Peptides against a protein of PDB entry 3H8D. Designs and how they scored, part 76

Target 1, 122 residues: chain A of PDB entry 3H8D
Amino acid sequence: DMKRQQRFFRIPFIRPADQYKDPQNKKKGWWYAHFDGPWIARQMELHPDKPPILLVAGKDDMEMCELNLEETGLTRKRGAEILPRQFEEIWERCGGIQYLQSAIESRQARPTYATAMLQNLL

## One batch from the design tools (peptide; made by RFdiffusion4, then SolubleMPNN)

Design b2_p15_5_s4 (from b2_p15_5, 6 letters changed)
Fold by OpenDDE base, seed 5:
Structure b2_p15_5_s4 (fold): chain B 122 residues (1-122), chain C 122 residues (1-122), chain A 15 residues (1-15)
Amino acid sequence: as target 1 above (122 residues)
Amino acid sequence: as target 1 above (122 residues)
Amino acid sequence: SHMDELLALAEELEK
């Protein structure tokens, strides 16, 4: 149901190789999530030394967050929640529209708010 | 380091196909996790209509929880934390010892508290 | 692996 609340989150992560380095030598990655109600619809990762990772529900389930929104604790983590546009701007820059479109066309995407909005846009 | 705190969690989940059914028709699965300090060491899933899923760090990283313990919010979820034996009993019943042993022998397992304990047992 | 990389140390946003 498209009436579900759409919520977006972003958290930083440090690469395994950098975990024990001084803070100045820890290169940050960024983990993004879009939740369509309690369920993840899209996931995205920015890395300091490799291409961005884009993931969509249905197609990439094995690689996506397996916890529902409440279980993640993200709603309770200060500064984690972001505005829709803060997610979408990065998503667009990373080719997310094309990625999701392809997933829809190949019938790999699970229907979500994201798929519905994209189908309205096209 | 084997001095890390070992913590175990269990949460129920409902299958996608059952999400919109009446509660009485929603068959529950159970998601289990063992955290060796902040990092997941083992994950296990019980399903109502398919075999249990066993996952160990190193071997099954792509299919396991990608959040560290604090990020999951599990420590703040009432009733989620369980005793070690509550995890291990199910793990044993599902063939977890053999599964982890095989992962160690094939050099697929990442060293964890779980691998260390098993190596002490054998 | 992908998840192994994400299992890396996450920063505490509240700190």
Scores: peptide ipSAE 0.086, ipTM 0.582, DockQ to the pose 0.065; fails the geometry check
Fold by OpenDDE base, seed 4:
Structure b2_p15_5_s4 (fold): chain B 122 residues (1-122), chain C 122 residues (1-122), chain A 15 residues (1-15)
Amino acid sequence: as target 1 above (122 residues)
Amino acid sequence: as target 1 above (122 residues)
Amino acid sequence: SHMDELLALAEELEK
């Protein structure tokens, strides 16, 4: 349902190799999530030492957050919620449009707000 | 090489849904790893609300720890290292023997200490 | 792996 609230979140993570290093030697990754209402629609991971990971509902369910929005506690985590553009800008730079398009065309993507918006654009 | 040190680790994790709950309401999951020298051989996850996840090298590389042992920092994390039996007991209870056997028979498992030991048993 | 990421996230969330 397109009436669902679209909410976006970002959380930093430090890779295990850096956890025991001095702060200046810790390289942060970034975990991004787009929730279409209570259900995750897109997930994205920025890493300091490997390519970005893009994930879309339906295709990548096994690799994505398994908790609904309320179960994640993200709405209660200070600084976790971000503006839509803060997600979309990174998504676009990482090739998310092409990734989602391919998932739609291959019938792997679950219909979400994201798939609807992309199909409106193309 | 069978001369490699076999090391086992366990780390608790709290699902996002429980992160903002009082301590008494947090349900811990458990992440287990078996390293055959620097390389992971088996991984296992105990969850409070879903079936255990069993993973073996070769078959499940994409779902397993991508860092070598030193990169994980597990050897430096207090309380992370466990005895072999502490891993094996859970592995066996979760059906790990059958899982690994199937991976070997289907030629999906990478040869490790674990595959060798299983083939000695069967 | 996905779980490694979850663990990393969990550790950061616990801080």
Scores: peptide ipSAE 0.060, ipTM 0.522, DockQ to the pose 0.069; fails the geometry check
Fold by OpenDDE base, seed 3:
Order: C-alpha cells, then sequence, then structure tokens
Structure b2_p15_5_s4 (fold): chain B 122 residues (1-122), chain C 122 residues (1-122), chain A 15 residues (1-15)
C-alpha cells in the first residue's frame, strides 16, 4: 500500500578489507537504505575510492539487506535515521533516478513506493 | 581474536517476489548467519525452489548482511539464535566446507573463526 | 562482495 511508512537510514561503514587496519587506513563509506514499510526499497553505498553502488528492490535483492526493518535494529540505532531528502539528494546525485527507471523498464524492479513515485514524476 | 564469541542465527524469510502474495503462495526459505564476534563470517540461505546460497566473509561481502550483530537486532529476536551445530549441519550438507575451502585457496575469504577452524580440520 | 562492504560500514556505526 502506498500509505506504508517510508523511512530512511544512513550508517557509516569501513570496507571489509580495511576492517582490521589502523584507523588512519580505514576509509569511510556510507550505507543508505530506504524502507517502504517493513521492506527495503532502495539501497545505496558511497565509497571513498570507487563509484557509488545503487540497488533497487527486485533487481538487486541478492545484494541488498535481507532483513526487514524491525530485524535490522536501525530504528533503534541513534542517528541512523535520516530525512527522506537526505537520502534522495544523494540518490539523485548518483544517478538513482535513471537506475531505477531502467530497472522498471527492464521489469526487474519490484513495485515499491520508490517506483510509484518515479512513475508519477516522469 | 579466536576467542571471539561465535553466535549463530536462523530466521525464516519469504522471497521478495512473494512478499505481497497470499500466504498460500509464499514459499518459506531460511536465512542462516554465523557471527564471529560482531561481524558475520558466513551466511546461508535455504530456498524451497532453488539451490542453497552459501556466502563467506571477504568473498561475498556484497551479498551478505552488512550490519554488525548488534545492529541486526538478532540477539533480541526470540527464537532466532541457534546452536552452532544447527548451523554447521546445514552448512556441511550444502557443501559449505568445500565452498569455504575454495574461497581460502583463491584468497577471497577473509580470515574468520570459520576459516581458522577449517584450516585446523584439513 | 557488496554486502561485505556494508558490514564494514556497520563497524563505523558502532564507534
Amino acid sequence: as target 1 above (122 residues)
Amino acid sequence: as target 1 above (122 residues)
Amino acid sequence: SHMDELLALAEELEK
């Protein structure tokens, strides 16, 4: 239902390869998630040394968070939740609109709030 | 450190494509995770209609849970935690030993409790 | 893997 609560989260991450390095050698990235109700609709990862990763439900399920929102504990993590625009601004800068559009056109995207909004926008 | 707490979890899941289907059309899978301290070492997914998915840290990071154990909320989810053998039994049946071994030999596996144990076993 | 990268990200959240 389009009335599902839309919630957005952002957390920093250190690359797996850097996990056991000294802090000075840990390059920080950012993980973003959009939940459409209990389920993830979009995921995005900003990296310090490579292009951003964009993921959309249906197309990229294998690469996305497999936990529902409650299971993730993100709602209980202080500072993790962000405003919709804080997600969308980065999403748009990274070419997320085009990415999602392509996923819709290829019939790979699972219908979500994000797909619905995009179809209204275009 | 090899003294990190090893914890294992299992939760049922419904395939993304089945999320909005009627219950009778929702085929249940099982998601397994092995955490070596705060970080996931192995992940496994049992599907009703396709081969199991095996994932090991380092090699399959992009497909694995991105949250540390505390972030996942799994420790707070009743019935989610399982015994080590409950994980290992399924892991072994699915060819997990060979999968991890191959990941080690290809230098894709990140050292974890699982890799250490395997190296002791072989 | 992509998920491994996310795991690394989670580590920073704990700090």
Scores: peptide ipSAE 0.146, ipTM 0.645, DockQ to the pose 0.050; fails the geometry check
Fold by OpenDDE base, seed 1:
Structure b2_p15_5_s4 (fold): chain B 122 residues (1-122), chain C 122 residues (1-122), chain A 15 residues (1-15)
Amino acid sequence: as target 1 above (122 residues)
Amino acid sequence: as target 1 above (122 residues)
Amino acid sequence: SHMDELLALAEELEK
């Protein structure tokens, strides 16, 4: 539905293995989320020492945020919200377009704003 | 075209009449722009002492920014770019949906991302 | 959840 608000968020995280290390020795990852209304449409995780993780609604529900947007508290976390382009630029570099396209073609993707945009882009 | 990047900007301005007054006596206005690719699609101006100004491409070209996005330098102005919701929330409050709808129905609006979104929203 | 864990980690980074 075109009425749903599209919102994007990014937060850093330290790997569990680095939690007790000195700040200098903690390697930072980045967690990204695209919410289509109250529900996550896309998720992306940049890790310092492994390939990026790309996740899309319908296909990867079990690995993605299960909280609705309000439950995440992201709307109340200063500095968490980012511009759409800030998400899309990383998504594209990680191969997200191909990933989402493949999920659509295999009929695994749940319809989201992201799937609709891709279908209009292709 | 769905490939065009949608970008939103906001900058404050002081009314010409207040330019030489003390900072305390300067009343701040707010200038908003929605760019659909390189060209402005919507413009909005909040004034401290007069009604908001709403402008849409095709209808209000003579009153709107005539510079393309790159020429404005807005992409290089720190703090200028805002989230889509930050524009839309003000646009809605100012009656922008009705204004754009009327421009479409009177065949004055040039097709933009904004007009396409409204047509999908209505 | 995975999300809750990441959020907790983010909060620790802000301290």
Scores: peptide ipSAE 0.033, ipTM 0.515, DockQ to the pose 0.062

Design b2_p15_6_s1 (from b2_p15_6, 5 letters changed)
Fold by OpenDDE base, seed 1:
Structure b2_p15_6_s1 (fold): chain B 122 residues (1-122), chain C 122 residues (1-122), chain A 15 residues (1-15)
Amino acid sequence: as target 1 above (122 residues)
Amino acid sequence: as target 1 above (122 residues)
Amino acid sequence: MLITYEELLAWLYPP
């Protein structure tokens, strides 16, 4: 249902190889999530040394966060929640529209708020 | 109506006296706004050299932003929109709860989402 | 303080 609350989150991370380096030598990655109600709809990862990873519900369930929103603790983590545009801007730059569209066309995407919004746009 | 979208914004400002100084000598203030639908509900100003200014709808209409949300252009200004907690944290630190409560008790506050939330909390 | 990618995965993909 489009009445579900859409919430977006972002967590920075460092590579395992950088964990003992000086702060200036730790290259950051970013983990992003879009939750459509209690369930994840989209996930995105920016890595410092490889291409972005895009994941959508239905297609990539086994590679996405397995916790529901409450279980993640993201709502209680200060600074984790972001505005929709802070997610969407990166999503678009990483080819997320095309990725989600392809998942819809291949009938792999589970219906979510994200799929509905894209279908309304096209 | 509590169905109205609550949106929060923050923009920096520089004191007129500092406008021609070197960047390091320009002390920033911050302007905050809470919009309950198209109309402003709360306004807050942080100044580098004087106490915070708190304003609530009904009581301080003549000192608050006179523009509706669309007229402000805040929704189109990159980086202006903030999360509710980013506003509320500062509001609370500046005594906003007490300020709004006093405005309610004096019957000066116009009913807004902010007044409703406070009354639900008390 | 930043967490490692492995720690993040352990958090979001619990065993």
Scores: peptide ipSAE 0.355, ipTM 0.515, DockQ to the pose 0.890
Fold by OpenDDE base, seed 3:
Structure b2_p15_6_s1 (fold): chain B 122 residues (1-122), chain C 122 residues (1-122), chain A 15 residues (1-15)
Amino acid sequence: as target 1 above (122 residues)
Amino acid sequence: as target 1 above (122 residues)
Amino acid sequence: MLITYEELLAWLYPP
């Protein structure tokens, strides 16, 4: 629904093995989320030592953030919120369009802003 | 239309009278723009020495940016793009909701994402 | 400071 606010967030993280290393020896990962209103629509994780993880609502609910937007506290975390394009650019590079399309076609994806936008492009 | 990307920008400006003054004596203004797809939907100007200026498509076309988004180069200007809320927060503080509402009711406003969102809130 | 992946998961996937 167009009424719902689309908000995007990014959080950096480090591997457990790097927790006590010097800053120069810490490899960063990145956690991304797209919230369609209060609920997460897409999630993405960039890891320093394994392939990216792509997740879409409906299909991957068990692996996605279980908190609604307000519960996460992301809106109150300085520097966490990002522009839509900052999310989409990485999403596209990681094959997110194809991933979401497959989820839609297999009827695994829950309808969201993301599914609607993709279908509008087809 | 939901298909169109909503993008927001902010750039600082200084008054002509301050152009050649020392930095400490230059008062900054701020120029804001909301682009609904390639075309500007709302514009706002914060001045250091006069009231804010609010502009909406249809009503204020003569006073608004005439360039489409790509022509402006704003998408390529580092630091110019801002989050939707960064625009909306100032818009609301300046009475933008009432301004746009009046433009809609007087049938002066061109239909945009902004007009649609406002009408959805009513 | 950065949080660990485990801490991030604990935050976003509470029991």
Scores: peptide ipSAE 0.354, ipTM 0.516, DockQ to the pose 0.834
Fold by OpenDDE base, seed 5:
Structure b2_p15_6_s1 (fold): chain B 122 residues (1-122), chain C 122 residues (1-122), chain A 15 residues (1-15)
Amino acid sequence: as target 1 above (122 residues)
Amino acid sequence: as target 1 above (122 residues)
Amino acid sequence: MLITYEELLAWLYPP
């Protein structure tokens, strides 16, 4: 049902090469997830040294978080949950609209809240 | 209806006495609001130099924001919206549970999502 | 302390 709770999360990370550097020399990346109910609908990764990664359910299942929301523990991780707009703003900037649209058009995207919203927009 | 959207906001403010001081000498306060649909249900103010102020609909109407949510422009103010827990954590720390409970018991509180949730908890 | 990307992947993509 499209009445499922939409929840968004963000986790910062550092590159492996930076793990032993001084804090000022560690460049942060960001991992983002959109869960449509218990299942991930979109995933996004901002890396300090390469292009952003955009992933959508159905198309990119093999590359996306395979845990359900409860299993991730994200809901219990302080500071991990973010507002929808905090996700969407980055998603838009990274070309997520076009990415998801293409996945829909190619029939690769699994129907989610995200696909429904985009279809309503177009 | 209790299905109304619950939205929370936070805005910093500077004390009048500090408004012309150098940035490092300005102490920030925080204004918080909980809107149950279009109308405010709870308001909270953290001050750098005095006790927190807690306000609940029905009891404290004259001291609370009188604008509906749309009129405030809060939904369009970047960074103003916060997660429910970001409000509730501070609310709890400031004694908000007891404050709201007392307002309910004295029949001063207007029924809101907040009153309903507290009544479900007790 | 921040998690490494590898640790993050290990967390979210367990074997």
Scores: peptide ipSAE 0.357, ipTM 0.517, DockQ to the pose 0.870
Fold by OpenDDE base, seed 4:
Structure b2_p15_6_s1 (fold): chain B 122 residues (1-122), chain C 122 residues (1-122), chain A 15 residues (1-15)
Amino acid sequence: as target 1 above (122 residues)
Amino acid sequence: as target 1 above (122 residues)
Amino acid sequence: MLITYEELLAWLYPP
């Protein structure tokens, strides 16, 4: 149901190797999530030391957040929620459109708001 | 190489749903890891609200820690490292022996120190 | 304090 609320979140993280270093020597990564209603539709991770990771529902379920939105507590975490465009801007720069498109074409993607929007665009 | 150092770790975690509750209402789970040299061989998770999760290298790679031991920072985290028996005791109680055995029989398990020890036992 | 990637995975990919 495309009437489901679309919500986006971002959480910074540090590498395990940096956790005991001085703050100036800690590199930040960023975890992103798009929830289509209660369930995750897309996930993205920006790492300081490796290529970005893109994940889409259906194809990458085993690697994506297992919790429903309420279980994550993200809605209660101050500063975690972001605007749709704040997610999409990074998603696009990281090749997310092509990644999701390929997942649709291979019939790996679970239908979500994201797949619907992409299919409308193409 | 069975000369690799076997190291075991345990970290508590809080469910996302509980993260903003008062401490008395936060249920702790426990994350366990067995590293065979630099790479994880077994992972186990004790949850307050669902059955334990058992994971073995090869079979469950997509669900297990992706970081090598050094990257995790576990060796630098005070109180994280535990004795082998502290891991094995819980592993056995959770049916880990049978789980690993099944993974070996199905040829899903990657050879590790754990698989070798089990095969010696049987 | 920032969460480590491992801690993040622990709570978002609970066992």
Scores: peptide ipSAE 0.333, ipTM 0.640, DockQ to the pose 0.565; fails the geometry check

Design b2_p15_6_s2 (from b2_p15_6, 6 letters changed)
Fold by OpenDDE base, seed 2:
Structure b2_p15_6_s2 (fold): chain B 122 residues (1-122), chain C 122 residues (1-122), chain A 15 residues (1-15)
Amino acid sequence: as target 1 above (122 residues)
Amino acid sequence: as target 1 above (122 residues)
Amino acid sequence: ELMTYEELKAWLFPP
């Protein structure tokens, strides 16, 4: 059902090595999620010390959040929810369109709102 | 069509009287808008020196934004778009539920996503 | 306080 609510979230994180450093020395990463209804459709990770990680449902299930949206508690975490464009802008910059397209073409991607929107665009 | 995209915006404004005052003496108001697809469904104004103003489509058309969403340029203004909850929290605090309900009951409100959601709640 | 990456992963991808 493509009428499902699309919700986007972002959580900052630090490296384990920076856990006990001064705040100014803690380099932030960012975890991003797109939920298509209750289930994650896309996940993205920006790391301070390695290339971004892009993940799409179906293809990358084993590396993605396995909780449904309500189970995550993200909807109850202040400042975690972001606008669609705040996700998409980073997704695009990180090559997400090409990544998702390849997953669709290889028949690895599970159908989601994200796949539908991409297929409508191409 | 209740499948229309619901988008919410907030813009600060300064009273004309404060326009040329020092920054510390400029009291900010806030203009809020809920767009149900291309057209405004609800408008809300927080003022530093008077009670909040609540406006709903149909009832208050003459006092509300007359531009469609694209014409406003709000979608292209950084920081203007807000999360639904950021609008709704203020709306609720300002008595928006009761205001909209009264507009529906008096048959003054134009049907929008907002009216539909309220009617689903009551 | 910010979570570590490992804490985040443990939270969102529990065993």
Scores: peptide ipSAE 0.420, ipTM 0.557, DockQ to the pose 0.865
Fold by OpenDDE base, seed 4:
Structure b2_p15_6_s2 (fold): chain B 122 residues (1-122), chain C 122 residues (1-122), chain A 15 residues (1-15)
Amino acid sequence: as target 1 above (122 residues)
Amino acid sequence: as target 1 above (122 residues)
Amino acid sequence: ELMTYEELKAWLFPP
């Protein structure tokens, strides 16, 4: 149902190579998620040393969060939840609209709130 | 080392869902932390509209403060530091003893001053 | 503490 609550989250991470370095030498990446109700619809990863990763449900299920929203604990993690626009701004900058559009056209995308909104826009 | 300084802090917080709402719609919770030396050992969150959250190092690292004590600025924030008993009283009321005990028994808890004290008590 | 990318992946996509 398209009436599901849309929620967005962001978590910082460090790369494996920096795990045991001094804090000043650790480069942060950012993990983003869009949940359409209990299930992830989009995922995005910003890395300090490689291109961003964009993922959409249906096409990229094997690379996306497998847990439902409650299982992640994201709703209980202070500072993790972000505004829709905070997600969308980065998504757009990274070419997310085109990525999702291509996934729809190739019939790889699972229908979500994100696919519906894009289809309403175009 | 068990000789580390034990310090306790309390600050009010606004839940993520309320972060971008009008001020009148923001409900305050209370965030509590126990630091065993520079690192957090226990965290507790009192919410106005849901059960308290109890967190212990090792088990709940992903939901706990990631900053060391100095990075938090808590030691420089007037009124943030509280007495040990002010933390423990709330911790006990919220079932913290049982929670920590279960984490120890399941081997999820990282050894801290808190785990040692509990194990000395039982 | 901040988790590594691998830890994050392991958390959100467990085997």
Scores: peptide ipSAE 0.412, ipTM 0.580, DockQ to the pose 0.565
Fold by OpenDDE base, seed 3:
Structure b2_p15_6_s2 (fold): chain B 122 residues (1-122), chain C 122 residues (1-122), chain A 15 residues (1-15)
Amino acid sequence: as target 1 above (122 residues)
Amino acid sequence: as target 1 above (122 residues)
Amino acid sequence: ELMTYEELKAWLFPP
């Protein structure tokens, strides 16, 4: 059902090596998630010292959040929820459109709101 | 198409009578809008000195924003865009579900994402 | 305090 609630989240993280450093010496990464109803549809990770990671449901399930939205507690984490455009802007900059398109064409992507939206645009 | 982008906005306003008063004597109202793609689907107004105003597309077109989303400039106004739940929470508290339901039943509501979601819940 | 990447992964992908 493409009428499911679409919700987006972002969580900052630090590298293991920076765990005990002063705040000014901690380089932040960012973890992003798109939930299509209760289940994750897209995941993205911005790292301070390596290329972005892009993940889509079906293709990358083994690397994506396994919890349903309620189990994550993300909806109850202050400041974690973001606007759709705040996710999409970074997704686009990281090549997410091409990544998802390739996953659809290779029959690896699970149908989600994200796949439907992309196919509607093409 | 129920797969259109759903975007929500909130703008504060001051009553005409308070326009030239000191800041501490200006009572704020709040204007809310739900855009289903380029067109407004729901509008809501919180007033400091009168009951809330609820408006739905089709029924209340003459009292609602006539500009498409791009024309409003809301997407470019810092702090104007809000999360869906920030709109829905107030909508529910103001009796928006009942208001929209009545508009649907009376055949006054134009089909929108909002009407579809309500009918999906019932 | 911010969590580490490993802590985040452990939270969202528990073994």
Scores: peptide ipSAE 0.419, ipTM 0.590, DockQ to the pose 0.789
Fold by OpenDDE base, seed 5:
Structure b2_p15_6_s2 (fold): chain B 122 residues (1-122), chain C 122 residues (1-122), chain A 15 residues (1-15)
Amino acid sequence: as target 1 above (122 residues)
Amino acid sequence: as target 1 above (122 residues)
Amino acid sequence: ELMTYEELKAWLFPP
């Protein structure tokens, strides 16, 4: 249903090796999620020391958040929710359009709001 | 089309009488807008010295923003865009659900994402 | 304090 609420979240993280370093010496990564209703549609990870990771529902299920939105507690975590564009801007910069398109073409992507929007754009 | 992007904005305003007062003596109001694609669907105004104003497309067109979203420049104004819930929370507190429902029942509301969502909720 | 990547993954993939 296209009426499902689209919600986006971002959580910073640090590397295991930086756990006990001084704050100024901790390099931050960023975890991003797009939820289409209760279930994740896209996930993205910015790492300080490796290439971005892009994940889409259907194709990358085993590497994506297994919890429904309510179970994550993201909606209750202050500062976690972000604007759609705050997700999309990074998604686009990281090659997300092409990644999702490829997943659609290979029939690996589960239909989501994201797949529908991309198909509408093309 | 349910695929239209729903975007929400908030801008503070100062009362004309406070325009030249010291900052600590300026009471802020808040202007809120919900755009369903390029066109406004809902508008809301919080005033420091009078009741909230609620406006819905179709019913209150003459009192609402006449500009399409691009013309407003809101998407380019830093800090203006807000999360859907930041709008909806205030909308609900101000009686927006009942206001929109009444507009739908009287056939004054233009169909928007907001009207569709409310009808889905009932 | 920020969580580690491992903690984040553990949160998202509970046993």
Scores: peptide ipSAE 0.418, ipTM 0.588, DockQ to the pose 0.818

